Peptides against a protein of PDB entry 2V3S. Designs and how they scored, part 85

Target 1, 95 residues: chain A of PDB entry 2V3S
Amino acid sequence: PISLVLRLRNSKKELNDIRFEFTPGRDTAEGVSQELISAGLVDGRDLVIVAANLQKIVEEPQSNRSVTFKLASGVEGSDIPDDGKLIGFAQLSIS

## One batch from the design tools (peptide; made by RFdiffusion4, then SolubleMPNN)

Design b2_p25_1_s2 (from b2_p25_1, 11 letters changed)
Fold by OpenDDE base, seed 3:
Structure b2_p25_1_s2 (fold): chain B 95 residues (1-95), chain A 25 residues (1-25)
Amino acid sequence: as target 1 above (95 residues)
Amino acid sequence: SPIVSLIHKGKVITDMEKIREIMTK
């Protein structure tokens, strides 16, 4: 399986790394994303963007070692989105 | 679940209840 890390900030604005696995041929990007949401680790509004980027990284893991993307849940937040600080952004990477 | 663990403040958390608590605070 592919070992992945989803880095994003919690409600206290602390960066946290969620480690999980993805098995090609068994798992789907949307299915895994749904589980992250069901566990309360990802906002439901971010299903589309998380699934899209998870798909991107798992289809070409050697080329896409890391992807950073804007969260729908962070757009209307009080802080200005910043990909460098992962404010309103999350990052998926190969472990 | 494909979730294995959470790295929080340098500590590895594997209990799903604790993981949820940290991320939903």
Scores: peptide ipSAE 0.649, ipTM 0.931, DockQ to the pose 0.946
Fold by OpenDDE base, seed 5:
Structure b2_p25_1_s2 (fold): chain B 95 residues (1-95), chain A 25 residues (1-25)
Amino acid sequence: as target 1 above (95 residues)
Amino acid sequence: SPIVSLIHKGKVITDMEKIREIMTK
């Protein structure tokens, strides 16, 4: 399995690392993303962008070691999005 | 189904209810 880390800010704007595994052939990017949402770890509005980037990283984990992407949920926040500070952005990386 | 753990303030948390609480509160 591929060991992954999803880094994003919680409701208190604290950075947290969510660790999980992805098994090619068994898991799907959308399925895993839906599980993260169901568990309350990812905002439901971010299903599409999380699934898309998860798919990208698991397709070629050796070349795509990290991907940073803009959250749909972050655009509606009061803070100005910033990829460097992961404000309105999340980062998915190979553990 | 992937098993999830959370690194929160330097600690590893594996209890899903606690993880949800940290991420949603």
Scores: peptide ipSAE 0.647, ipTM 0.931, DockQ to the pose 0.885
Fold by OpenDDE base, seed 1:
Structure b2_p25_1_s2 (fold): chain B 95 residues (1-95), chain A 25 residues (1-25)
Amino acid sequence: as target 1 above (95 residues)
Amino acid sequence: SPIVSLIHKGKVITDMEKIREIMTK
């Protein structure tokens, strides 16, 4: 399996690393993303963007060691999105 | 696949209920 980390801020704006695995042929990007949402770790509004970037990183893990993407849930917040600080952004990376 | 762990303030959390609490509070 591919060992992954999803780094994003919680409601208190604290950075957290969610560690999980992805098994090609068994798991799907959308399925895993749904599980993250069901577990309360990802906002439901971010299903599309999380699934798209999860697919990107697992299809070519050697080339896509890290991907950073804008969250739909962060756009409507009071803070201005910033990819460097992961404000309104999340990051997926290979462990 | 299931969530394995959460790195929170330098600590490794493996209890899913606690993980949810941290991420949703």
Scores: peptide ipSAE 0.646, ipTM 0.930, DockQ to the pose 0.904; fails the geometry check
Fold by OpenDDE base, seed 4:
Parts: sequence; C-alpha cells; structure tokens
Structure b2_p25_1_s2 (fold): chain B 95 residues (1-95), chain A 25 residues (1-25)
Amino acid sequence: as target 1 above (95 residues)
Amino acid sequence: SPIVSLIHKGKVITDMEKIREIMTK
C-alpha cells in the first residue's frame, strides 16, 4: 500500500497530519476521500478537489511526492487563502 | 481505507473518536 499524509488545519486553525494508506486496485480516490469526509476530517465541499489530488498522487507516487491544493471550504473564510501557510489549502504527500 | 493515525501537536493519536474530536471542535 501507499502510505500518505494529508496535512490540513482543524477548526482551531492548527495544522494536523492525517496518516492513511491507499491500496491500488482496492481503494479509489473518491472512496477514500468520502471516508475522510465521513470521519469528519475533511469538509464535504472539498470532495472533488481532495479526490482529484489523491488520484494524482497515487497514479504516480514516485513523481508526485507532494501536492498542495486549494480547498473550496476555505475560499469564503475570514482568513486569506495562503498555500505556503496552508490557509484554505491542504497538502497531500507520500509518507 | 481507514484512518491510521493523526499527528497532533507532536502526538500520535490512533483513537478515531479522539481524531474526530480534534478535527471538528
């Protein structure tokens, strides 16, 4: 399996690393993304972008060691989105 | 695939209820 880390801020704006595995042929990007949402770890509005980037990283894990993407849930927040600070952004990386 | 763990303030947390609490509170 592919060991992954999803780094994103919680409700208190603290960065956290969610560790999980992805098994090609058994798991799907959308399925795993749905599980993250169901567990309350990812906002439901971010399904599409999380799934897209998860797909990207698992299809070429050797080349895509890390991907940073804009969250739909962070666009209308009080904080200005910033990919460097992961404000309104999340980062998916190979563990 | 299930969540394996959460790294929170340098701590490794594996309890799913606690993980949810940290991310949703």
Scores: peptide ipSAE 0.650, ipTM 0.932, DockQ to the pose 0.922

Design b2_p25_1_s3 (from b2_p25_1, 9 letters changed)
Fold by OpenDDE base, seed 2:
Structure b2_p25_1_s3 (fold): chain B 95 residues (1-95), chain A 25 residues (1-25)
Amino acid sequence: as target 1 above (95 residues)
Amino acid sequence: SPIKSLIHKGKVITDPEEIRKIMTE
């Protein structure tokens, strides 16, 4: 399996690393993203963007070591989105 | 489950309910 880390801020705006695995041929980007949402780790509004970027990183993990993307849930947040600070952004990377 | 753990403040959390609590509260 591919070992991944999803780095994003929790409700208290603290950075956290979620470690999870993706098995090509068994798992789907949408399915794993749905589980992340079901577990309360990702906002439901971010299903599309998380799934899209998860798909991107797992299709070529050797060349796509890290991807940072804007969250739909962060657009109307209190803080200005910032990819460097992962405010309104999340990062997927190969662990 | 594909979810294995949460690294929170330098600690490794593996209990799903604890992980949920940390991320949602």
Scores: peptide ipSAE 0.768, ipTM 0.963, DockQ to the pose 0.964
Fold by OpenDDE base, seed 3:
Structure b2_p25_1_s3 (fold): chain B 95 residues (1-95), chain A 25 residues (1-25)
Amino acid sequence: as target 1 above (95 residues)
Amino acid sequence: SPIKSLIHKGKVITDPEEIRKIMTE
């Protein structure tokens, strides 16, 4: 399996690392993203963007060691989105 | 579950309810 980390700020704006695995041929990007949402780790509004970027990293893990992407849930937040600080952004990386 | 753990303030959290609490409360 591919070991991944999703770095994401929690409700208190603290950075957290979610460790999870993806098994090609068994798992789907959308299915794993749904699990993250069901576990309360990802906002449901971010299903599409998380799944798209998860698909990108797992199809070419050697070429895409890390991807940073804008969250739909962060667009209308009180803080201005910032990819460097992961405000309104999340990051997927190969563990 | 594909989810293995949460790294929170340098601690490894594996209990799903605790993980949910940290992320949502």
Scores: peptide ipSAE 0.767, ipTM 0.963, DockQ to the pose 0.921
Fold by OpenDDE base, seed 5:
Structure b2_p25_1_s3 (fold): chain B 95 residues (1-95), chain A 25 residues (1-25)
Amino acid sequence: as target 1 above (95 residues)
Amino acid sequence: SPIKSLIHKGKVITDPEEIRKIMTE
């Protein structure tokens, strides 16, 4: 399996790292993304963007070691989105 | 489950309910 880390801020704006695995041939990007949402780790509004970026990283994990992307849930937040601070952004990386 | 753990303030959390609480409350 591919070991991944999803870094994003929680409801208190604290950075957290979620460790999870993706098994090619068994898992799908959308399926794993739905599990993250069901577990309360990802906002449901972010299904599409998380799944798209998860698909990208698992297709070529050796080439795509890290991807940072804008969250739909972060656009309407009080803070100005900032990819460097992961405000309104999340990061997927190979563990 | 593909979810293994949450690293929160330097601590490894594995209980799903605690993980949910940290992220949502």
Scores: peptide ipSAE 0.767, ipTM 0.963, DockQ to the pose 0.946
Fold by OpenDDE base, seed 4:
Structure b2_p25_1_s3 (fold): chain B 95 residues (1-95), chain A 25 residues (1-25)
Amino acid sequence: as target 1 above (95 residues)
Amino acid sequence: SPIKSLIHKGKVITDPEEIRKIMTE
């Protein structure tokens, strides 16, 4: 399996790293993203963007070692989105 | 489950309920 890390802020705006695995041929990007949502780790509004970026990283993990993407859930927040600080953004990377 | 652990403030958390609590509360 591919070992991945999803870095994003929790409800207290603290950065956390979620370690998870993706097995090509068994798992789907949408399915794993749904699990992250079901576990309370990702906002349901972010299903599409998480799945899209997960798909991107697992299809070519050697070239796509890290991807940072804007969260739909972060757009209307009080804090201004910032990809460098992962405010309103999350990051997927190969472990 | 594809989820293996949460790294929270340098700690490795593996319990699903604790992981959920850290992320949602």
Scores: peptide ipSAE 0.767, ipTM 0.963, DockQ to the pose 0.943

Design b2_p25_1_s4 (from b2_p25_1, 8 letters changed)
Fold by OpenDDE base, seed 3:
Structure b2_p25_1_s4 (fold): chain B 95 residues (1-95), chain A 25 residues (1-25)
Amino acid sequence: as target 1 above (95 residues)
Amino acid sequence: SSIKSLLHDGKEITDPEEIRKIMTE
């Protein structure tokens, strides 16, 4: 399996690392993304963007060691989105 | 579950309910 980390700010705006695995041929990007949502780790509004970027990283893990992407849930937040600070952004990386 | 743990404030959390609490409360 591919060991991954999703770095994401929680409700208190603290950075957290979610460790999870993806097994090619068994798992799907959308399925694992739905697990993250069901566990309360990802906002449901971010299903599409998380799944798209998860798909990108798992199909070419050696070329895409890390991807940072804008969250739909962060667009209308009080803070201005910032990819460097992961405000309104999340990051997927190979563990 | 594909989810293994949450790294939070220098700790590794594995309990699903505690993980949920940290992220949502």
Scores: peptide ipSAE 0.793, ipTM 0.965, DockQ to the pose 0.945
Fold by OpenDDE base, seed 1:
Structure b2_p25_1_s4 (fold): chain B 95 residues (1-95), chain A 25 residues (1-25)
Amino acid sequence: as target 1 above (95 residues)
Amino acid sequence: SSIKSLLHDGKEITDPEEIRKIMTE
């Protein structure tokens, strides 16, 4: 399996790393993203963007070692989105 | 489960309920 890390801020705006695995041929990007949502780790509004970027990283893990993307759940937040600080953004990377 | 653990404040959390608590409370 591919070992991955999803870095994003929790409800208290603290950065956390979620370690998870993706098995090609068994798992789907959407399915794993739904598991993250069901576990309370990802906002349901972010299903599409998380799945899209997860697909990107697992299709070419040697080339796509890390991807940073804007969260739908962060757009209407009080803080201005910032990819460098992962405010309103999340990051997927190969462990 | 695909989810293995949460790295939080220098600690590794593996219990799903604790992980949910940290991320949502």
Scores: peptide ipSAE 0.793, ipTM 0.966, DockQ to the pose 0.962
Fold by OpenDDE base, seed 5:
Structure b2_p25_1_s4 (fold): chain B 95 residues (1-95), chain A 25 residues (1-25)
Amino acid sequence: as target 1 above (95 residues)
Amino acid sequence: SSIKSLLHDGKEITDPEEIRKIMTE
């Protein structure tokens, strides 16, 4: 399996790292993204963007060591989105 | 489950309910 880390801010705006695995041929990007949502780790509004970027990183994990993407849930937040601070953004990386 | 743990404040959390609490409350 591919060991991954999803870094994003929690409700208190603290950065957290979620460790999870993706097994090619068994898992799907959408399925794993739905697990993250069901576990309360990802906002349901972010299903599409998380799944798209998860698909990208697992297709070429040696080339795509990290991807940072804008969250739909963060666009209308109180803070101005900032990819460097992961405000309104999340980051997927290979562990 | 694909989810293994949460790294929070230098600690590794594996209990799903605790992970949910940290992320949502």
Scores: peptide ipSAE 0.793, ipTM 0.966, DockQ to the pose 0.959
Fold by OpenDDE base, seed 4:
Structure b2_p25_1_s4 (fold): chain B 95 residues (1-95), chain A 25 residues (1-25)
Amino acid sequence: as target 1 above (95 residues)
Amino acid sequence: SSIKSLLHDGKEITDPEEIRKIMTE
């Protein structure tokens, strides 16, 4: 399996790393994304963007070692989105 | 489950309920 890390801020705006695996041929990007949502780790509004970026990283893990993307759930927040600080953004990376 | 653990404040947490608590509360 591919070992991945999803870095994003929790409800208290603290950065956390979620370690998870993706097995090509068994898992789907949408399925794993749904699992993250069901576990309370990702906002349901972010299904599409998480799945899209997860798909991107697992299809070319050697070239796409890290991807940072804007969260739909972060757009209407009180804080201004910032990809460098992962405010309103999350990051997927290969472990 | 694809989820293995949460790295939080220098700790690695594997309990799903604790992981959920940290991320949602």
Scores: peptide ipSAE 0.794, ipTM 0.966, DockQ to the pose 0.966

Design b2_p25_2_s1 (from b2_p25_2 with P4K A9S T11V T13E A14E K21L)
Fold by OpenDDE base, seed 5:
Structure b2_p25_2_s1 (fold): chain B 95 residues (1-95), chain A 25 residues (1-25)
Amino acid sequence: as target 1 above (95 residues)
Amino acid sequence: ILSKEEAASLVGEEASEQLALVRAA
């Protein structure tokens, strides 16, 4: 399986690393993303963007070691989105 | 595929906290 880390901020604006595995042929990007949401680790509004970027990284895990993307849940907040600080952004990386 | 009964565990308390999704074997 592919070992991944999802880095993003929780509701208290605290930065967290979430570790999980992805097994090609058994798991799907959308399925794993839905499970992350069900576990309360990802906002439901971010299903599409998380699944799209998860698919990208697991397609070529040796080439795509890290991907950073804008969250749908972060565009209407008072905080200005910032990819460097992961405000309104999340990051997926290979462990 | 993650199990419905899976849990997340928080580890660390600095700038970067860590949560682990544990899949049921």
Scores: peptide ipSAE 0.088, ipTM 0.630, DockQ to the pose 0.137; fails the geometry check
Fold by OpenDDE base, seed 4:
Structure b2_p25_2_s1 (fold): chain B 95 residues (1-95), chain A 25 residues (1-25)
Amino acid sequence: as target 1 above (95 residues)
Amino acid sequence: ILSKEEAASLVGEEASEQLALVRAA
């Protein structure tokens, strides 16, 4: 399995790392993303972008060691989006 | 797919938490 870390801010704007595994051939990017949402770890509005970037990183884990992407949920926030601070952005990386 | 018993780690500025993922039906 591929060990992954999803780094993003929670509802209190605290930066957190979510560690999980992805097994090619058993897991799907959309399925894992849906379960992250159902667990309350990801905002439901971010299903598409999380799944797309999860797919990107697991298809070429040696080439895509880290991907940072804009969250749909962050657009409506009061804070200005900032990829460096992961405000309105999240990051997936290989553990 | 993730199982209900599969654990995920949440690590932040505060204390780390070990969370069980809930599989969506």
Scores: peptide ipSAE 0.049, ipTM 0.635, DockQ to the pose 0.195
Fold by OpenDDE base, seed 1:
Structure b2_p25_2_s1 (fold): chain B 95 residues (1-95), chain A 25 residues (1-25)
Amino acid sequence: as target 1 above (95 residues)
Amino acid sequence: ILSKEEAASLVGEEASEQLALVRAA
């Protein structure tokens, strides 16, 4: 399996690393993303963008060691989105 | 069924919590 880390801020704006595995042929990007949402780790509004970027990193893990992407849930927030600080952005990386 | 567990914080400019997603097959 591919060991991954999803780095994003929680509701208290605290940065968290969420570790999980992805097994090609068994897991799907959308399925894992839905499970992350069900576990309360990802906002439901971010299903599409998380799944898209998870797919990107697992399809070419040797080339895509890290991907940073804008969250839909961050658009209406009071904080200005900032990819460097992961405000309104999340990051997926290979462990 | 998924569960989450907290692990040690990570090193960085900001303190980060380590959470592990555990999937029960």
Scores: peptide ipSAE 0.084, ipTM 0.609, DockQ to the pose 0.128
Fold by OpenDDE base, seed 3:
Structure b2_p25_2_s1 (fold): chain B 95 residues (1-95), chain A 25 residues (1-25)
Amino acid sequence: as target 1 above (95 residues)
Amino acid sequence: ILSKEEAASLVGEEASEQLALVRAA
């Protein structure tokens, strides 16, 4: 399996790392993303973008060690999006 | 794929076999 870390801020704006495994042939990017949403760790509005970037990193894990992407849920927030601070952005990386 | 217990543990910010929530340093 591929060991991954999803780094993003919670509702209190605290930075968290979500560690999980992805097994090609058993898991799907959309399925894992839906589980993250069901667990309350990802906003439902971010299903598409999380799944797309998860697919990107697991299809070529040797080339894509880390991907940072804009969250749909962060666009209408009070804080200005900032990829360096992961405000309105999340990061997936190979652990 | 997450089990029911794993999903419940994540909601409570507890570690599991498949997932773990950790405050970033």
Scores: peptide ipSAE 0.134, ipTM 0.667, DockQ to the pose 0.114

Design b2_p25_2_s2 (from b2_p25_2, 8 letters changed)
Fold by OpenDDE base, seed 5:
Structure b2_p25_2_s2 (fold): chain B 95 residues (1-95), chain A 25 residues (1-25)
Amino acid sequence: as target 1 above (95 residues)
Amino acid sequence: VLSKEEASSLVGEEASEQLAKVRAL
């Protein structure tokens, strides 16, 4: 399996690393993303963008070691998005 | 970075049960 880390801010704006495994041929990017949402770790509005970027990283993990992407949940907020601080952005990386 | 439009075309089956661990930074 592929060991991954999803780094993003929680509802208290605290940075967290969320570690999980992805097994090609068994897991799907959409399914794993849905489970992250069900666990309260990802905002439901971010299903599409998380699944897309998860698919990108797992299809070629040796080349795609890290991917940073804009969250849908961050657009409507009062805070200005900032990829350097992961405000309105999240990052997926290989462990 | 992938767009929402690209992501919207991705449809998958339900994944196996996943366990996630959180670490504060």
Scores: peptide ipSAE 0.031, ipTM 0.621, DockQ to the pose 0.043
Fold by OpenDDE base, seed 4:
Structure b2_p25_2_s2 (fold): chain B 95 residues (1-95), chain A 25 residues (1-25)
Amino acid sequence: as target 1 above (95 residues)
Amino acid sequence: VLSKEEASSLVGEEASEQLAKVRAL
């Protein structure tokens, strides 16, 4: 399995690392993303973008060691999005 | 960074069970 870390800010705007595994041929990007949402770890509005970027990283984990992407939920906040600070952005990486 | 349009084309259709652990930074 591929060991992954999803880094993003929680509801209190605190950075968290969410660790999970992805097994190619068994897991799907959308399925894993739905589980993250069901667990309250990802905003439901971010299903599409999380799933897409998860798919990207698991397709070529050796080349895509890290991907940072803009969250749909991030545009609703008052804070200015910043990929460096992961404000309105999240990051997936291979652990 | 993937756009929403790009993201929409890459989404699968089936759900799977996963275990996620959280660590505060």
Scores: peptide ipSAE 0.030, ipTM 0.619, DockQ to the pose 0.043; fails the geometry check
Fold by OpenDDE base, seed 1:
Structure b2_p25_2_s2 (fold): chain B 95 residues (1-95), chain A 25 residues (1-25)
Amino acid sequence: as target 1 above (95 residues)
Amino acid sequence: VLSKEEASSLVGEEASEQLAKVRAL
């Protein structure tokens, strides 16, 4: 399995690392993303973008060691999005 | 970075149960 870390700010705007595994041929990017949402770790509005970027990293984990992407949930926030600070952005990386 | 338009073209399937661990930075 591929060991992944999703770095994301929680509802208190605190940065967290969310660790999980992805097994090619058994897991799907959309299914894993749905479970992250069900666990309250990802906003439901971010299903599409999280699944897309998860798919990108797991299809070529040796080339895509890290991907940073804009969250749909961050657009309506009061804070200005900033990829360097992961405000309105999240990061997936190989553990 | 993948856009919503690119992501919307993907086909989803049911996945196995996943466990996630949260760590504060």
Scores: peptide ipSAE 0.030, ipTM 0.617, DockQ to the pose 0.042
Fold by OpenDDE base, seed 3:
Structure b2_p25_2_s2 (fold): chain B 95 residues (1-95), chain A 25 residues (1-25)
Amino acid sequence: as target 1 above (95 residues)
Amino acid sequence: VLSKEEASSLVGEEASEQLAKVRAL
């Protein structure tokens, strides 16, 4: 399986690393993303973008070691989005 | 990085249950 880390800020704006595995042929990007949402780790509004980038990284994990993407949930936030600080952004990386 | 628009073509599929671990930074 592919060991992944999803780094993003929680509701208290604290950075967290969420570690999980992805097994090609068994797991799907959207299915795993839905599980992350069900666990309260990802905002439901971010299903599409998380699934898309998860798919990207698991397709070529050797080439895509890390991807940073804008969250839909961050667009209406009071803070200005910043990919460097992961404000309104999240990051997926190979563990 | 993929945009939301590019990802709109994704089809939902069932995945096996797995445990996610959270670590505060």
Scores: peptide ipSAE 0.031, ipTM 0.618, DockQ to the pose 0.043

Design b2_p25_2_s3 (from b2_p25_2, 7 letters changed)
Fold by OpenDDE base, seed 1:
Parts: C-alpha cells; sequence; structure tokens
Structure b2_p25_2_s3 (fold): chain B 95 residues (1-95), chain A 25 residues (1-25)
C-alpha cells in the first residue's frame, strides 16, 4: 500500500497531519475521500478536489511526491488563501 | 514536532481503514 499524509487546518485553524494508506486496485480516490469526510477530517465541500488530487498522487507516487491544492471550503472564509501557510489549501504527500 | 492525537478505523464499501491524526506540538 501507499502511505500518505494529508496536511490541512482544522476548524480551530490548527495544522494537522492525517496519515492513511491507499491500496491500488482495492481503494478508490473518491471512496477514501468520502471516508475522510465521514470521519469529520475533511469538509464535505472538498470531496471533488481531494479526490482529484488523491488520484493524481496515487497514479504516479514516484513523480508526485507532494501536491498542494485549493480547498473549496476555503474560498468562502474571511481568511486570505495562502498556499505557503496552507490557509484555504491542503497538501497531500507520500510518507 | 508532531504528536499523535487521535486514531480511528473506518469501514467503507471498499475496505476498512485506519486514520491517524497527528498535529504539531
Amino acid sequence: as target 1 above (95 residues)
Amino acid sequence: ILSKEEAASLTGEEASRQLELVRAA
């Protein structure tokens, strides 16, 4: 399996790392993303973007060691999005 | 430095999964 880390801020704006595994052929990007949402770790509005980037990293984990992407849930907030600080952005990386 | 705060196992339509939450100390 592929060991991954999803780094993003929680509702308190605290930066967290979520570690999980992805098994090609058994898991799907959308399915795993839905599990993250069900666990309350990812905003439901971010299903599409998380799944898309998860798919990107697992299809070529050697080339895509890290991907940073804008969250749909972050565009409606009062904070100015900033990929460097992961404000309104999240990051997936190979562990 | 990150610390483990929570671990949860979820079972989806595909398979069960362990999710580990770690945050900066």
Scores: peptide ipSAE 0.306, ipTM 0.688, DockQ to the pose 0.066
Fold by OpenDDE base, seed 2:
Structure b2_p25_2_s3 (fold): chain B 95 residues (1-95), chain A 25 residues (1-25)
Amino acid sequence: as target 1 above (95 residues)
Amino acid sequence: ILSKEEAASLTGEEASRQLELVRAA
């Protein structure tokens, strides 16, 4: 399995790492993303973008060691998105 | 810089999955 870390800020703006495994051929990007949402760790509005980037990293984990992407949930807030600080952005990386 | 704070086991359609939350200590 591929060991992944999803780094993103919670509702209190605290930066967290979420560690999980992804097994190609058994797991799907959308399925795992839905589990993350069900756990309250990812905003439901971010299903598409998380799934897309999860798919990207797992399809070529040796080439895509880390991907940072803009969250849909972060666009309409008062906070200015910043990929360096992961404000309105999240990051997936190979552990 | 980060420590394990929470672990959750979820059962999805595909398989059971353990999610580990690590946050700044």
Scores: peptide ipSAE 0.303, ipTM 0.685, DockQ to the pose 0.067
Fold by OpenDDE base, seed 4:
Structure b2_p25_2_s3 (fold): chain B 95 residues (1-95), chain A 25 residues (1-25)
Amino acid sequence: as target 1 above (95 residues)
Amino acid sequence: ILSKEEAASLTGEEASRQLELVRAA
């Protein structure tokens, strides 16, 4: 399995690392993304973007060691999005 | 079944909290 970390700010704006595994051929990007949402770790509005970037990183984990992407949930927030601070952005990385 | 395991970093101004998603089939 591929060991991944999703770095994401919670509702209190605290930065968290969410660690999980992805097994190609058994897991799907959308399925795992939905599990993250069901666990309350990812906003439901971010299903599409998380799944898309999860798919990107797991299809070539040796090349795509880290991907940073804009969250749909962050656009409507009060803070200005900033990829460097992961405000309105999240990051997926190979552990 | 889903479960969470949480761990906190001891150092750093913005020390990230470790959250582990565990899936049970």
Scores: peptide ipSAE 0.260, ipTM 0.648, DockQ to the pose 0.129; fails the geometry check
Fold by OpenDDE base, seed 3:
Structure b2_p25_2_s3 (fold): chain B 95 residues (1-95), chain A 25 residues (1-25)
Amino acid sequence: as target 1 above (95 residues)
Amino acid sequence: ILSKEEAASLTGEEASRQLELVRAA
């Protein structure tokens, strides 16, 4: 399996790392993303973008060690999006 | 990866995967 970390700020603006595994051929990017949402760790509005980037990193884990992407849930927030600070952005990386 | 100051294992419905939340205090 592929060991992944999703770095994401919670509702209190605190930065968290979410560790999980992805097994090619058994898991799907959309399915795992749904589990993250069901656990309350990802906003439901971010299903598409999380799944797309999860797919990207697991299809080429040797070349895609990290991907940073803009969250749909952060677009209309009060804070200005910033990929360096992961405000309105999240990051997936290989452990 | 952030320091393991506070960690929790989260599970969803039955037979869901283990998700580990790690955050710095």
Scores: peptide ipSAE 0.298, ipTM 0.683, DockQ to the pose 0.071

